Peptides against a protein of PDB entry 4Z63. Designs and how they scored, part 1

Scores and structures below are computed, not measured.

Target 1, 334 residues: chain A of PDB entry 4Z63
Amino acid sequence: LCLGMNDLTGNIPEDLFHLKRLNLLGIQENRLSGSLSREIRNLSSLVRLDVSWNLFSGEIPDVFDELPQLKFFLGQTNGFIGGIPKSLANSPSLNLLNLRNNSLSGRLMLNCTAMIALNSLDLGTNRFNGRLPENLPDCKRLKNVNLARNTFHGQVPESFKNFESLSYFSLSNSSLANISSALGILQHCKNLTTLVLTLNFHGEALPDDSSLHFEKLKVLVVANCRLTGSMPRWLSSSNELQLLDLSWNRLTGAIPSWIGDFKALFYLDLSNNSFTGEIPKSLTKLESLTSRNISVNEPSPDFPFFMKRNESARALQYNQIFGFPPTIELGHNN
Below, numbering starts at 1 at the first letter of every chain, in headers, positions and changes, except where a header shows other numbers.
Peptide ipSAE is a variant of ipSAE made for these designs: the mean of its two directions, with the distance scale d0 fixed at 1.0 Angstrom where the peptide's residues are scored. Compare it only between designs on the same protein; published cut-offs may not carry over.
The geometry check fails a fold that doesn't show the stated peptide or that is severely misdrawn somewhere.

## One batch from the design tools (peptide; made by RFdiffusion4, then SolubleMPNN; aimed at target 1 L243 D245 S247; its pose is not in this set)

Design b1_p19_3_s3
Fold by OpenDDE base, seed 1:
Structure b1_p19_3_s3 (fold): chain B 334 residues (1-334), chain A 19 residues (1-19)
Amino acid sequence: as target 1 above (334 residues)
Amino acid sequence: SLREERLEELLNTEADIFL
């Protein structure tokens, strides 16, 4: 049953929950309000539940133990409060959980040893607090993780050295500290292709440790951290780099010539730093900017990127990295 | 639409990349 993208209002009719053979319920992009009914438990055949982009409020009902076939739960852009219900945090069937842009709070707790099928987690833009969950690497299929815009105090857990499934990771604006530790840990994530660390590590030094290596890194975003230091030499070994944003920092020194050696680099923002010297001539030879055939078939994160020209500007949403315009921004360096 | 309103809210509150 797909009723998405309408102007439906009020509550879900209770009789809808009598549809025991229903595999897909999509009611996204409506004006549905009130609490999400506990009677969802009666939809025992449910594989996909999409309630996203509504006006739902209250706590998410703790009924997911009665939904043994549920693979996809999309609840993004609602008014949900409380925590992740225990049955949801223990779901062995769930592949994708998207609860982005809600008012969920408390400590983030997932039973990753039980969540054996979880491959995508989007909890961005919530009110989670405390520390990052150390047991996330126990979610052995977890590839996509958005935890941006929460209040996760402290450092990236040491356990994330073992996060082999991790490919796409956003921690943007999550009150993280110790960039040296974070990079030192995350370099061990062998499948990590996308790393977003914007609005963290305020005023720290960007490490220039030649021992750091991100083999498969395609997207690195570390904007608006007030980071000191220079262009990090370790980044030159990330030969697959496609997008680099280090804007709105306090980085100094020259832009190195190796920045033009990235064959796939189509988006470079080094603006609003204190870089000096000449623009490297190698930037004029970036193949990705001279050839129209950027391979569209590359994997992208499941979470959107939000691009702003400045802190007061309206952001632009990009659901795919390749949706970004080819860009070289070197402005506002002093 | 509600989508547009919520998208506008997101676009005003969220930022990953800065130009």
Scores: peptide ipSAE 0.275, ipTM 0.796, DockQ to the pose 0.885
OpenDDE base, seeds 2, 3, 4, 5: peptide ipSAE 0.272, 0.260, 0.253, 0.248; ipTM 0.805, 0.788, 0.799, 0.785

## One batch from the design tools (peptide; made by RFdiffusion4, then SolubleMPNN; aimed at target 1 S172 M307 F324; its pose is not in this set)

Design b1_p21_4_s4
Fold by OpenDDE base, seed 2:
Structure b1_p21_4_s4 (fold): chain B 334 residues (1-334), chain A 21 residues (1-21)
Amino acid sequence: as target 1 above (334 residues)
Amino acid sequence: EEEEKRLEELLNRDSPYVTTE
C-alpha cells in the first residue's frame, strides 16, 4: 500500500493494521500525526515501512520483534522522541534504518551483534548524546553511517580501527574532538570512500603526518572546523579523490601542485582559508574538469549532502556526490 | 532551471560548505 505524497491528516486508520499480508506500507510525505500505533505489530509480513515526512510524535513503538521480515524502516523527518526501541536495536532482519531529523535522545545503543543485516544507518539530526557507540564495528555489514548533528562527546572510538564494512561515514557537527586520533583510527577503515567531518575539531591542527593513508578515499569534507596547519601531505596518496572541501578553516601555506594530480577531482573547495602563493598550474589541467565524462553511476552514500552558507541557512540538498557542479573554489584566502 | 538558479544564488554569496545535516 502506497499512500505517499498526499495531504492525508490524522492517524493511520486502525483497520489498516489488519492487513497481515502487507509487505510494503508507504505513507510518507503526508500530515499524519499522533503516535505511531503499536498495532503496526500486526503487519507481520511487513518488509518495508515508510512513515517519513510526517508529523508523527511520541516514542517509536517497541514492536519490531513481531516484524521478523522488516528490512527497511524509514521514519526521517518526524517528531519521534525517546530512544531506539529495544526490539529495533536488536532486529536481525533490518537492512536500512533511517530516522534522520527527529528528536530521538539518550545514548545511542544498538545491539550490533544481533543486527546482522544492517547495512545503512541514518540517525543524523537527532538529540543523541554521550559517546559514539564503540560497538558499531560489530555491525559487520554496516556500510553507510550518518550520525551528523548529534551531541556526541569525546573522540572517535579506537574500536573503529576494525570498522571494515564502513564505506560512507558522516559525523558532521557532532562535537567531536581530536582530529589526529580520528584520522589515525579511520585510516584503518579499508573500505572508507566518503568521510564528512564538518563542524568538529574546533581550532585543532590538521595533522600532516605522512604515515596517514586513506587508500580508497573519494570524498573528504572537513569544512568549518577552524583547523590550523597546511594542506596535508598524506592526502596526496588518495589518488581516487573526487571531492575535497576544506573550506572555512585557518589553513596556511601554499596550495601544493599535487592537488592537480587527482584525475577524478571535480569539486575542490579551499575557500575561506589563509592559503598563500600562486594557484598551481596543475589545477588548470584537472582531467575531470576538462572532460565531460564524469561517471555518474558510482555508488553514493544513502544520506544526503547539503551545501550550507551558515548553520541556520537553508541548504541545497544533493542526493548524490555527482550532483555537485564541477567546482574550484579558492576565494577568500588571505 | 529553478534548481540551477538556486545554485547560482547560493554560489554568488558567501561560499557554502558541504555537510550532511
Scores: peptide ipSAE 0.494, ipTM 0.811, DockQ to the pose 0.367
OpenDDE base, seeds 1, 3, 4, 5: peptide ipSAE 0.490, 0.427, 0.184, 0.462; ipTM 0.821, 0.781, 0.613, 0.794; seed 5 fails the geometry check

Design b1_p21_5_s2
Fold by OpenDDE base, seed 1:
Structure b1_p21_5_s2 (fold): chain B 334 residues (1-334), chain A 21 residues (1-21)
Amino acid sequence: as target 1 above (334 residues)
Amino acid sequence: SELLKELEEELLLNPTNVIYA
């Protein structure tokens, strides 16, 4: 049953929950309100539940132990409060959990040893607090993780060195500290292709440790951190780099010539820094900007990116990295 | 509707994973 993208209001009729053979319930992008009924437990054949973009409130019901076939739960952009229900945090069937843009709170706890099928987790823009869960690497299939814009504090856990499944990771705007430790840990994530760390590490020095290596890194976004230092030499070894945003920092020195050696680099923002010297001639040789059709069919994060013209502007949502226009921004430097 | 608009506006004004153009 798919009723998404309508103007439906009120609550879900209780009789809907008697549809025991229902595999898909999509009621997204409506004006449904109230609590999400615990009677969803009666939908024992449910594989996909999409309640996203509604006006649901209250706690998410703890009934996911009665949904043994549930693979997809989409609840983004609602008014859900409380924590992740225990049964949801222990779901062995769940592949994708998206609860982005809610009011979920407390310590984030997932039983990763039980969540054996979880591959995508989006909890961005919530009110989770405390430290990042150290056991996330125990989610052995977890590739896509958005934990951005929560009230996490401290450092990236040391256990994330073992996060081999991690491919796409956003921790933007989560009050994280110690960028040197974070990068030192995350370099061990051998499948990491996308790393977003914007609005963290306030005023820290961007490490220039040549021992750092991100072999498969395609997207690096570390904007608006007021980071000091220079263009990091270790980044030159990330030969697959496609998007680099280091804007709105306090980076100094010259833009190095190796920045033009990235064959796949189509988006570069180094604006609003304190870079000096000449624009490297190698930038004029970027193949991605001259002749190369970048394959749009590359895997992308499940979480969206947003482009803002300024801090007060309304963002434009981009669901794919390749949706960004080919860009070189070097403005507002010295 | 108003709350949904507020949620949408909040998301678009203060999104995650921002690239500043």
Scores: peptide ipSAE 0.253, ipTM 0.794, DockQ to the pose 0.666
OpenDDE base, seeds 2, 3, 4, 5: peptide ipSAE 0.093, 0.216, 0.177, 0.185; ipTM 0.711, 0.775, 0.639, 0.738; seeds 4, 5 fail the geometry check

Design b1_p21_5_s3
Fold by OpenDDE base, seed 4:
Order: structure tokens, then sequence, then C-alpha cells
Structure b1_p21_5_s3 (fold): chain B 334 residues (1-334), chain A 21 residues (1-21)
């Protein structure tokens, strides 16, 4: 049943929960309000539940143990409060959980040993507090993780050295500290292609440790952190780099010539730093900007990117990295 | 909605042309 993208109001009719053979319920992008009924438990054949972009409030019902076939739960952009229900945090069937942009709170706890199918987790823009869950790497299939805009004070857990499934990771604006530790840990994530760390590590030094290596890194965003230091030499070994944003830091020194050696680099923002010297001539030789169609068919994060183009405008949403125009921004380096 | 405004609040307070996710 797909009723998304309407102006439906009120609650879900209770009779809808009598549809025991229903595999897909999509009621997204409406004005549905009130609590999400616990009677969703009656939808025992449910594979996909999409209640996103509504006005739902209250706690998410703890009924997911009665939904053994549920693979997709989309509840982003609602007013849900409380924590992740225990049955949801233990779901062995769940592949994707999206609860971005809610008011979920407390300590984030997932039973990753039970969540054997979880491959995508978006909990960005909530009110989770405490530390990052140390057991997240136990989610052995977890590839996409957005935990941005929560209050995860402290450091990236050491256990994330073992996060082999991790490919796309956003921790933007999560009150994280110790960038040196974070990068030192996350370099062990062999499948990591996208790393977004904007609005963390305020005033720290960007490490220039030649021992750091991100083999498969395609997207690195560490903007608006007030980071000190220079362009990190370790980044030169990330030969697959496509997008680099280090804007709004306090980085100094020269822009190194190796920045032009990235064959796939199409987006470079080093603006609003304190870089000095000449613009490397190698930037004029970036292959991605001269002739080659960057294959648009590369996997991207499940979480969207956002950019505010104008001070008065809402942020634009980019569902794919390739939605960004080819860019070299070196402005405001005074 | 207020929820969208809260989600965008940081983006509104942040500099232009910065990537967030």
Amino acid sequence: as target 1 above (334 residues)
Amino acid sequence: SELLEEAEKELLENPTNVIYA
C-alpha cells in the first residue's frame, strides 16, 4: 500500500493494521500525526515500512519482534522521541534503518550481534547523547552509517579499527574530539570510501602523519573545524580521491603539487584557510576536469549531503556526490 | 516544519558552500 506524497492528516486508520499480508506500507510525505500505533505488529508480512516525512510523535512502538520479515524501516523527519525500541535494536531481518531528523534521545544502543542483516543506519540529526556505541563494528554488514548531528562527546572508539564493513561514514557536528585518534582508528576501515567529519575537533591540529593511509578514500570532508596545520601528506596516497573539502579551517603552508595527481578529483574546496604560496600548476592537469566522464554509476552514501549556497537560502540536498558540480575553490586564503 | 527548521538550523548558521552530511 503506497499512500505517500499526499496531504493525509490524522492517524493511520486502525483497520489498516488488519492487512496481515501487506508487504509494503508507504505513507511517507504526509501530515500524519500522533503516535505510531503499536498495531503495526499485526502486519506480520511487512518487508518495508515507510512513515518518513510526517508529524508522528511519541515513542516508536516496541513491536519489531513481531515483524520478522521487516527489512526496511524509514521514519526520517518525524517527531519521534525516546530511544530505539529494544525489538528494533535486536532485529535480525532489518537491512536499513533510517530515523534521521527526529528527537530520539538517550544513549544509542544497538545489539549488533543480533542485527546480522543491517547494512544501512541513518540516525543523523537526533538527540542521542553519550559516547559512540563501541559495538557498532559487530554489525558485520553495516556499510552506511550516518550519526551526524548528535551529541556523541568524546573520541571515536578504538573498536572501530575492526569496522571492516564500513564504507560511508558521517559524524558531522557530533562534538567529537581528537582528530588524530579518529583518523588513526578509521584508517583501519579498509572499505571506507566516504568520511565526513565537518564541525568537529574544534581548533585541533590536522595530523600530518605519513603513517596514516586511507587506501579507498574517495570523499573526505573535514570542513569548519578550525583545524590548524598544513595539507596532510598522508592524503597523497589516497589515489581514488574524488571530493575534498577542507574549507573553513586554519590550515597554513603551501598547497602541495600532489593535489593535481588525483585523477578522479573533481571537487576541491580549500577556501577560507590560510594557505600561502602559488597555486600548483598540477591543478590545471586534473583529468576529471578536462575530458573524462566520471562514471556517474559509482556507489554513493545512502545519507544525503547538504550545502547552503546562499546565506538566506535553505540548504540544497545532494543525494549523490556527483550532484556537486566540478569545483576548485581556493578563495579567502588570507 | 519546525523539525525541518531544526535540522537546517545548523546549516543556516554555518558558512555557505560547506558540505554537510
Scores: peptide ipSAE 0.394, ipTM 0.798, DockQ to the pose 0.225
OpenDDE base, seeds 1, 2, 3, 5: peptide ipSAE 0.260, 0.163, 0.197, 0.191; ipTM 0.771, 0.719, 0.742, 0.742

Design b1_p21_8_s1
Fold by OpenDDE base, seed 3:
Structure b1_p21_8_s1 (fold): chain B 334 residues (1-334), chain A 21 residues (1-21)
Amino acid sequence: as target 1 above (334 residues)
Amino acid sequence: SSLLEERLEELLLNPTNVIFL
């Protein structure tokens, strides 16, 4: 049953919960309000539940033990409060959980040993607090993780050295500290292609440790951290780099010539730093900016990016990194 | 509803994973 993208108001009719053979319930992009009914438990054949973009409030009902086939739960852009229900945090069937842009709070706890099918987790823009859950690497299929815009004070857990499944990771604006430790840990994530760390590590030094290596890194976004230091030499070994954003930092020194050696680099933002010297001539030779036929059907994160012209501007949503226009931004350097 | 529009506006003004141009 797909009822998304309508002007439906009020609650879900109770009779809908009698549909025991229902595999898909999509009621997204409506004006549905109130609590999500516990009677969702009666939908025992449910594989996909999309309640996103509504006015739901209250706690998410703890009924996911009665939904043994549920693979997709999309609840982004609601008013949900409380924590992740125990049955949801223990779901062995769940592949994707998206609860971005809610009011969920408390300590983030997932039973990753039980969540054997979880591959995508979007909990961005919530009110989670405390430390990052150390057991996330126990979610052996977890590839996409957005935890951005929560209050995960402290450091990236040492256990994330073992996060082999991790491919796309955003921790933007999560009150993280110790960028040196974070990068030192995350370099062990052998499948990491996208790393977004914007609005963390306030005023720290960007490490220039040549021992750091991100083999598969395609997207690095570490903007608006007020980071000090220079362009990190370790980044030159990330030969697959496509997008680099280090804007709104306090980086100094010259832009190194090796920045133009990235054959796939189509988006570079080094703006609003303190870089000096000449623009490397190698940047004018970036193949990705000269060739029209970049049909790079590359995997993108499940979480969206947002482009803003300024802090007060309305963001443009991009669901794919490849949707970004080819860009070299070097403005506002001295 | 005004509330949904407000939430959408808040999301667009203060999104996650911002790239500044």
Scores: peptide ipSAE 0.289, ipTM 0.832, DockQ to the pose 0.641
OpenDDE base, seeds 1, 2, 4, 5: peptide ipSAE 0.043, 0.166, 0.125, 0.188; ipTM 0.638, 0.764, 0.568, 0.760; seed 1 fails the geometry check

Design b1_p21_8_s2
Fold by OpenDDE base, seed 2:
Structure b1_p21_8_s2 (fold): chain B 334 residues (1-334), chain A 21 residues (1-21)
Amino acid sequence: as target 1 above (334 residues)
Amino acid sequence: SELLEKRLEELLENPTNVIFR
């Protein structure tokens, strides 16, 4: 049953929960309000639940133990409060959990040893506090993690050295400290391709330790951290780099010539820093910018992204995730 | 940076890898 993208108001009719054979319930992008009914437990065949972009409030009901087939739970952009209910945090069937842009609070706790199928977690823009959960690496299939815009004080847990499944990680604006430790830990994530650390590490020094190495790094975003130092030499070894944003820092020195050696680099933002010297001639020779027909292999997972660009119902297949035009931004470095 | 972050967030929300498993 798909009733998304309407102007439906009020509560979900109780009779809807009598549909015991229902595999998919999509009621997203409406004006549905009130608490999410516990009667969802009656939908024992449910594989996908999408209640996103509504006005739901209250706590998420602790009924997920009665939904053994649930793979996808989409609840982003609601008013949910409290924590992740215990049954959800222990769901062995769940592949994707999206609760971004809610009012969830407390310590983030997931039983990763139980969540054996979890591959995507989006809890961005909530009110989680405390430290990053040390046991996230125990979610052995977890590839995509967005924890941005929470209040995770402290450092990246040392346990994240073992986060081998991690491919896409955003911790933007999460009150993190110690960038040297964070990078020192995350370099061990062998599958890490996308790392977003914007609005953290305020005023720290960007480490220039040549021992740091991110082999598969395609996207690095560390903007607006007021970071000091220079362009880090260790980054030159990330040969697959496609997108680099170090804007709005306090980086100094010259832009190194090796920045032009990145064959796949199509987006570079070094703006609003304190770089000096000449623009490297090598930047003018970036293959991604000079070749008219470079299919910028966007750091896309191996599968085509269907992103809905517009509120229009049609999923546009993005062969390239970043509809960013090839860009070099070097402005405001004086 | 904000636009990029939003786009990256969208990527994190809709991993294509989930549907084909």
Scores: peptide ipSAE 0.042, ipTM 0.562, DockQ to the pose 0.063
OpenDDE base, seeds 1, 3, 4, 5: peptide ipSAE 0.020, 0.148, 0.020, 0.030; ipTM 0.611, 0.585, 0.654, 0.710; seed 3 fails the geometry check

## One batch from the design tools (peptide; made by RFdiffusion4, then SolubleMPNN; aimed at target 1 T125 S172 N224 M307; its pose is not in this set)

Design b1_p24_7_s2
Fold by OpenDDE base, seed 4:
Structure b1_p24_7_s2 (fold): chain B 334 residues (1-334), chain A 24 residues (1-24)
Amino acid sequence: as target 1 above (334 residues)
Amino acid sequence: SYITTFDEELLEELEKKLEELKKK
C-alpha cells in the first residue's frame, strides 16, 4: 500500500493494521501526526515500512519483535522522541534503518550481535548523547553509517579498527575530538570509501603522518574544522580519490603537485584556507575534468550530502557523489 | 561553501512545525 506524497492528515486508520498480508506500507511525505500506532505489530508480513517526512511524535513503539520480515524501516524527518525501541535494536531481519532528522535521545544502543542483516544505519540529526557505541563493528554487514549531528563526545572507539564492513561513514558535527586518533583508527577500515568528518576536531592539527593509509578512500570531507597544518602527505596514496573537501580550515603551505595525480578526482575544494604558493600545473591536467566521462554508476552512500553555501539558506542536497558538479575551488586562500 | 551530511535549516523548520502542532 503506497499512500506517500499526498496531503494526508491525522492518524493512520486503525483498520489499516488489520492487513496481515501487507508487505509494504508507504505513507511518507504527508502530514500524518500523533504517535505511531502500536497496532503496526499486527502487520506481521510487513517487509517495508516508510513513515518518513511526516509529523509523527512520541516514542517509536516497541513492536518490532512482531515484525519478523521487516527489512526496511524509514522514519526520517519526524518528531520521534525517546530511544530506539529494544525490539528494533534487536531486529534480526532489518537491513535498513533510517531515523535521520528526529528527536531521538539518550545513549545510542544497538544489539549488533542480533542485528545480523543490518547494512544501512542513518541516525543523523538526532539528540543522541554520550559516546559512540563501541559495538557497531559487531554489526557484520553494516556498510552505511550516518551518525552526523548528534552529541558523541570524545574519540572514535578503538573497536572501529575492526569495522571491516564499513564503507560509508559520516560523523559530521558530532562533537568529536582527536582527529589523529580518529584517522589512525579509521585507516584500518579496509572497505572505507567515504568519510565525512565536517564540523569536528575544532582547531586541531591535521596529522601529516606518513604511516596513515586509506587505500580505498574515494570521498574525504573534513570541512569547517579550523584544522591547522598542511596538505597531508598520506592522502597522496589514496589513488581512488574522487572528492576532496578540506575547505574552511586553517591549512597552510603549498598545494602539492600530487593533488593533480588523482585520476578520478573531479571535485576539489580547498577554499577558505591559508594556502600559499602557485597553483599546481598538474591540476590543469586532471583526467576526470578533461577526458573522462565520470562513471555515474558508482555506489554512493545512502545518506544525503549537503552543500552549505549560505548559513541562512537551505543547503543543496545531493543524494549521490556524482551529483556534485566537477569543481576546483581554491578561493579565499591568503 | 562546504559539504556536510546534515541540514540545520531543515531541522529547525521541522522543530517549528512540531511546536505549532502541539499548540493546536
Scores: peptide ipSAE 0.499, ipTM 0.863, DockQ to the pose 0.859
OpenDDE base, seeds 1, 2, 3, 5: peptide ipSAE 0.485, 0.453, 0.494, 0.421; ipTM 0.843, 0.821, 0.855, 0.790

Design b1_p24_7_s3
Fold by OpenDDE base, seed 1:
Structure b1_p24_7_s3 (fold): chain B 334 residues (1-334), chain A 24 residues (1-24)
Amino acid sequence: as target 1 above (334 residues)
Amino acid sequence: SYITTFDEELLEELQKLLEEQKLL
């Protein structure tokens, strides 16, 4: 049953929960309000539940043990409070959990050893506090993780060295500290292609450690961190780099010539830094900007990107990395 | 401009709508 993109109001009718053979319930993009009914437990054949973009409130019901076929739960952009229900945090069937843009709080706890099918987790823009869960690498299929805009104070856990499944990771604006440790850990994530760390590490030095290596890194965003230092030499070894945003930092020195050697680099933002010297001539030879054949069909993160232009303006949403226009921004430097 | 993975304004809008709904 798909009733998305309407102006439906009120609660879900209780009689809907008598549909025991229902595999898909999509009621997203409405004005549905109140608590999400516990009677969802009666939908024992449910594979996909989409309640996103509504006005649901209260705690998410702890009924996911009665939903053995549930693979997809989309609840983003609601008013949910409390924590992740225990049955949801232990779901062996769940492939995708999206609860971005809610008011969930407390310590983030997932039983990753039980969540054997989880491949995508979006808990961005919530009120989770404490530390990053050290056991996330135990989610052996978890590829996509957005934990942005939570209050995960401290450092990236050392256990994330073993996060082999991790491909797409955002921790933007999560009160993280110690960028050197974070990069030193995350370089061990052999499948990591997208890393977003915007609005963390305030005033720290961007490490220029030649021992750092991100072999498969395609997207690096470390914007608005007030980072000091220079363009990191270790980044030159990330030959697959497609998008680099280091804007709104305090980076100094010259823009190195190797920045133009990235054959796939189509988006470069180094604006609002303190770079000096000449613009490298190699930037004028970026193949990605001259050739029409950007492979538009490459896998992208499940979480959306936002281009924040002004503090007072709504950010532009980009659902795919290749949705960004080919860009070189070097403005507002010295 | 800079890239991130959250939209503050979207959250604020939702919070406002939720507050309005609680008043109803």
Scores: peptide ipSAE 0.511, ipTM 0.854, DockQ to the pose 0.883
OpenDDE base, seeds 2, 3, 4, 5: peptide ipSAE 0.502, 0.494, 0.501, 0.478; ipTM 0.852, 0.853, 0.846, 0.836

Design b1_p24_7_s4
Fold by OpenDDE base, seed 1:
Structure b1_p24_7_s4 (fold): chain B 334 residues (1-334), chain A 24 residues (1-24)
Amino acid sequence: as target 1 above (334 residues)
Amino acid sequence: SYITTYDEELLEELKKRLEELAKL
């Protein structure tokens, strides 16, 4: 049953929960309000539940043990409070959990050992506090993780060195500290292609450690951290780099010539830094900007990107990396 | 401009709508 993108109001009718053979319930993009009914437990054949973009409030019901076939739960952009229910945090069937843009709080706890099918997790823009869960690498299929805009004070856990499944990771604006440790850990994530660390590490030095290596890194965003230092030499070894945003930092020195050697680099933002010297001539030879054949069909994160122009304006949403226009921004430097 | 993976305005809009509904 798909009833998305309507102006439906009120609660879900109780009679809907009598549909025991229902595999897909999509009621997203409505004005549905109140608590999400516990009677969802009666939908024992449910594979996909999409309640996103509604006005649901209260705690998410702890009934996911009665939903053995549930693979997709989309609840983003609601008013959910409390924690992740225990049955949801232990779901062996769940492939995708999206609870972005809610008011969930407390310590983030997932039983990753039980969540054997989880491949995508979006918990961005919630009120989770404490530390990053050290056991996330135990989610052996977890590729996509958005934990942005939570209050995960401290450092990236050492256990994340073993996060082999991790491909797409955002920790944007999560009160993280110690960028040197974070990069030193995350470089061990052999499948990591997208890393977003915007609005962390306030005023720290961007490490220029030649021992750092991100082999498969395609997207690096470390914007608005007030980072000091220079363009990191270790980044020159990330030959697959497609998008680099280091804007709104305090980076100094010259823009190195190797920045133009990235054959796939189509988006470069170094704006609002303190770079000096000449613009490298190699930037004028970026193949990705001259050739039309950007492979538009590459895998992208499940979480959206947002281009924040002004603090008071709604950000532009980009659902795919290749949705970004080919860009070189070097403005507002010295 | 800079890239991130969240939009605060979406959350604030939703909060406002929820507050309006709670007054009904």
Scores: peptide ipSAE 0.544, ipTM 0.878, DockQ to the pose 0.874
OpenDDE base, seeds 2, 3, 4, 5: peptide ipSAE 0.534, 0.513, 0.519, 0.517; ipTM 0.871, 0.866, 0.873, 0.875

## One batch from the design tools (peptide; made by RFdiffusion4, then SolubleMPNN; aimed at target 1 P304; its pose is not in this set)

Design b1_p25_3_s3
Fold by OpenDDE base, seed 4:
Structure b1_p25_3_s3 (fold): chain B 334 residues (1-334), chain A 25 residues (1-25)
Amino acid sequence: as target 1 above (334 residues)
Amino acid sequence: MEEREKLLAEREEQLLLNPTNVIFR
């Protein structure tokens, strides 16, 4: 049953919960309000629940133990409060959980040993506090993780060295500290292709440790951290780099010539730093900018990126990294 | 209706004004 993208108001009719054979309930992009009924437990055949983009409030009901086939739960852009209910945090069937842009709070707790199918987690823009959950690497299929815009004080857990499934990771604007530790840990994530750390590590030094290596790194975004230092030499070994944003930092020194050796680099933003010297001639030879056929067929994060023209502008949502126009931005360096 | 529309608009606006994973241009 797909009733999304309407002007439906009120609550879900109770009679809808008698549909025991219902595999898909999509009621997204409506004006539905009130609490999400616990009677969703009666939808025992439910595979996909999409309640996103509504006016739901209250706590998410703890009924997911009665939904053994549920693979997809989309609840983004609602007014949900409280924590992740225990049954949801223990769901063995759940592949994707999207609760972005809610008012969920408390410590983030997931039973990753039970959540054997979880591959995508989007909890961005909530009110989770405390530390990052150390047991996230126990979610053995967890590939896509957005925890951005929460209040995860402290450092990236050491356990994340074992986060082998991790491919797409955003921790932007999450009050994280110690970029050196974070990068030192996350370099062990052998499948990590996308790393977003914007608005963290305020005023720290970007490490220039030649021992750091991100073999599969395609997307690195570490903007607006007021980071000091220079262009990190370790980044030159990330031969698959496609997008680099280090804008709005306090980076100094020359832009190194190796920045033009990245064959796949189509988006470079080094603007609003303190870089000096000449623009590397190698940048004029970037193959990605000369060839029109960048194969768009690469897997992208499930979480969107947003482009802003200025701080006050509405962001443009990009669901795919390849949606960004080919760009070299070196402006506003002193 | 107005209050609900306002609340939805505010949520969308909050998402667009303060999105996660911002690339500044």
Scores: peptide ipSAE 0.223, ipTM 0.811, DockQ to the pose 0.561
OpenDDE base, seeds 1, 2, 3, 5: peptide ipSAE 0.018, 0.039, 0.023, 0.030; ipTM 0.643, 0.585, 0.626, 0.639; seeds 1, 2, 3, 5 fail the geometry check

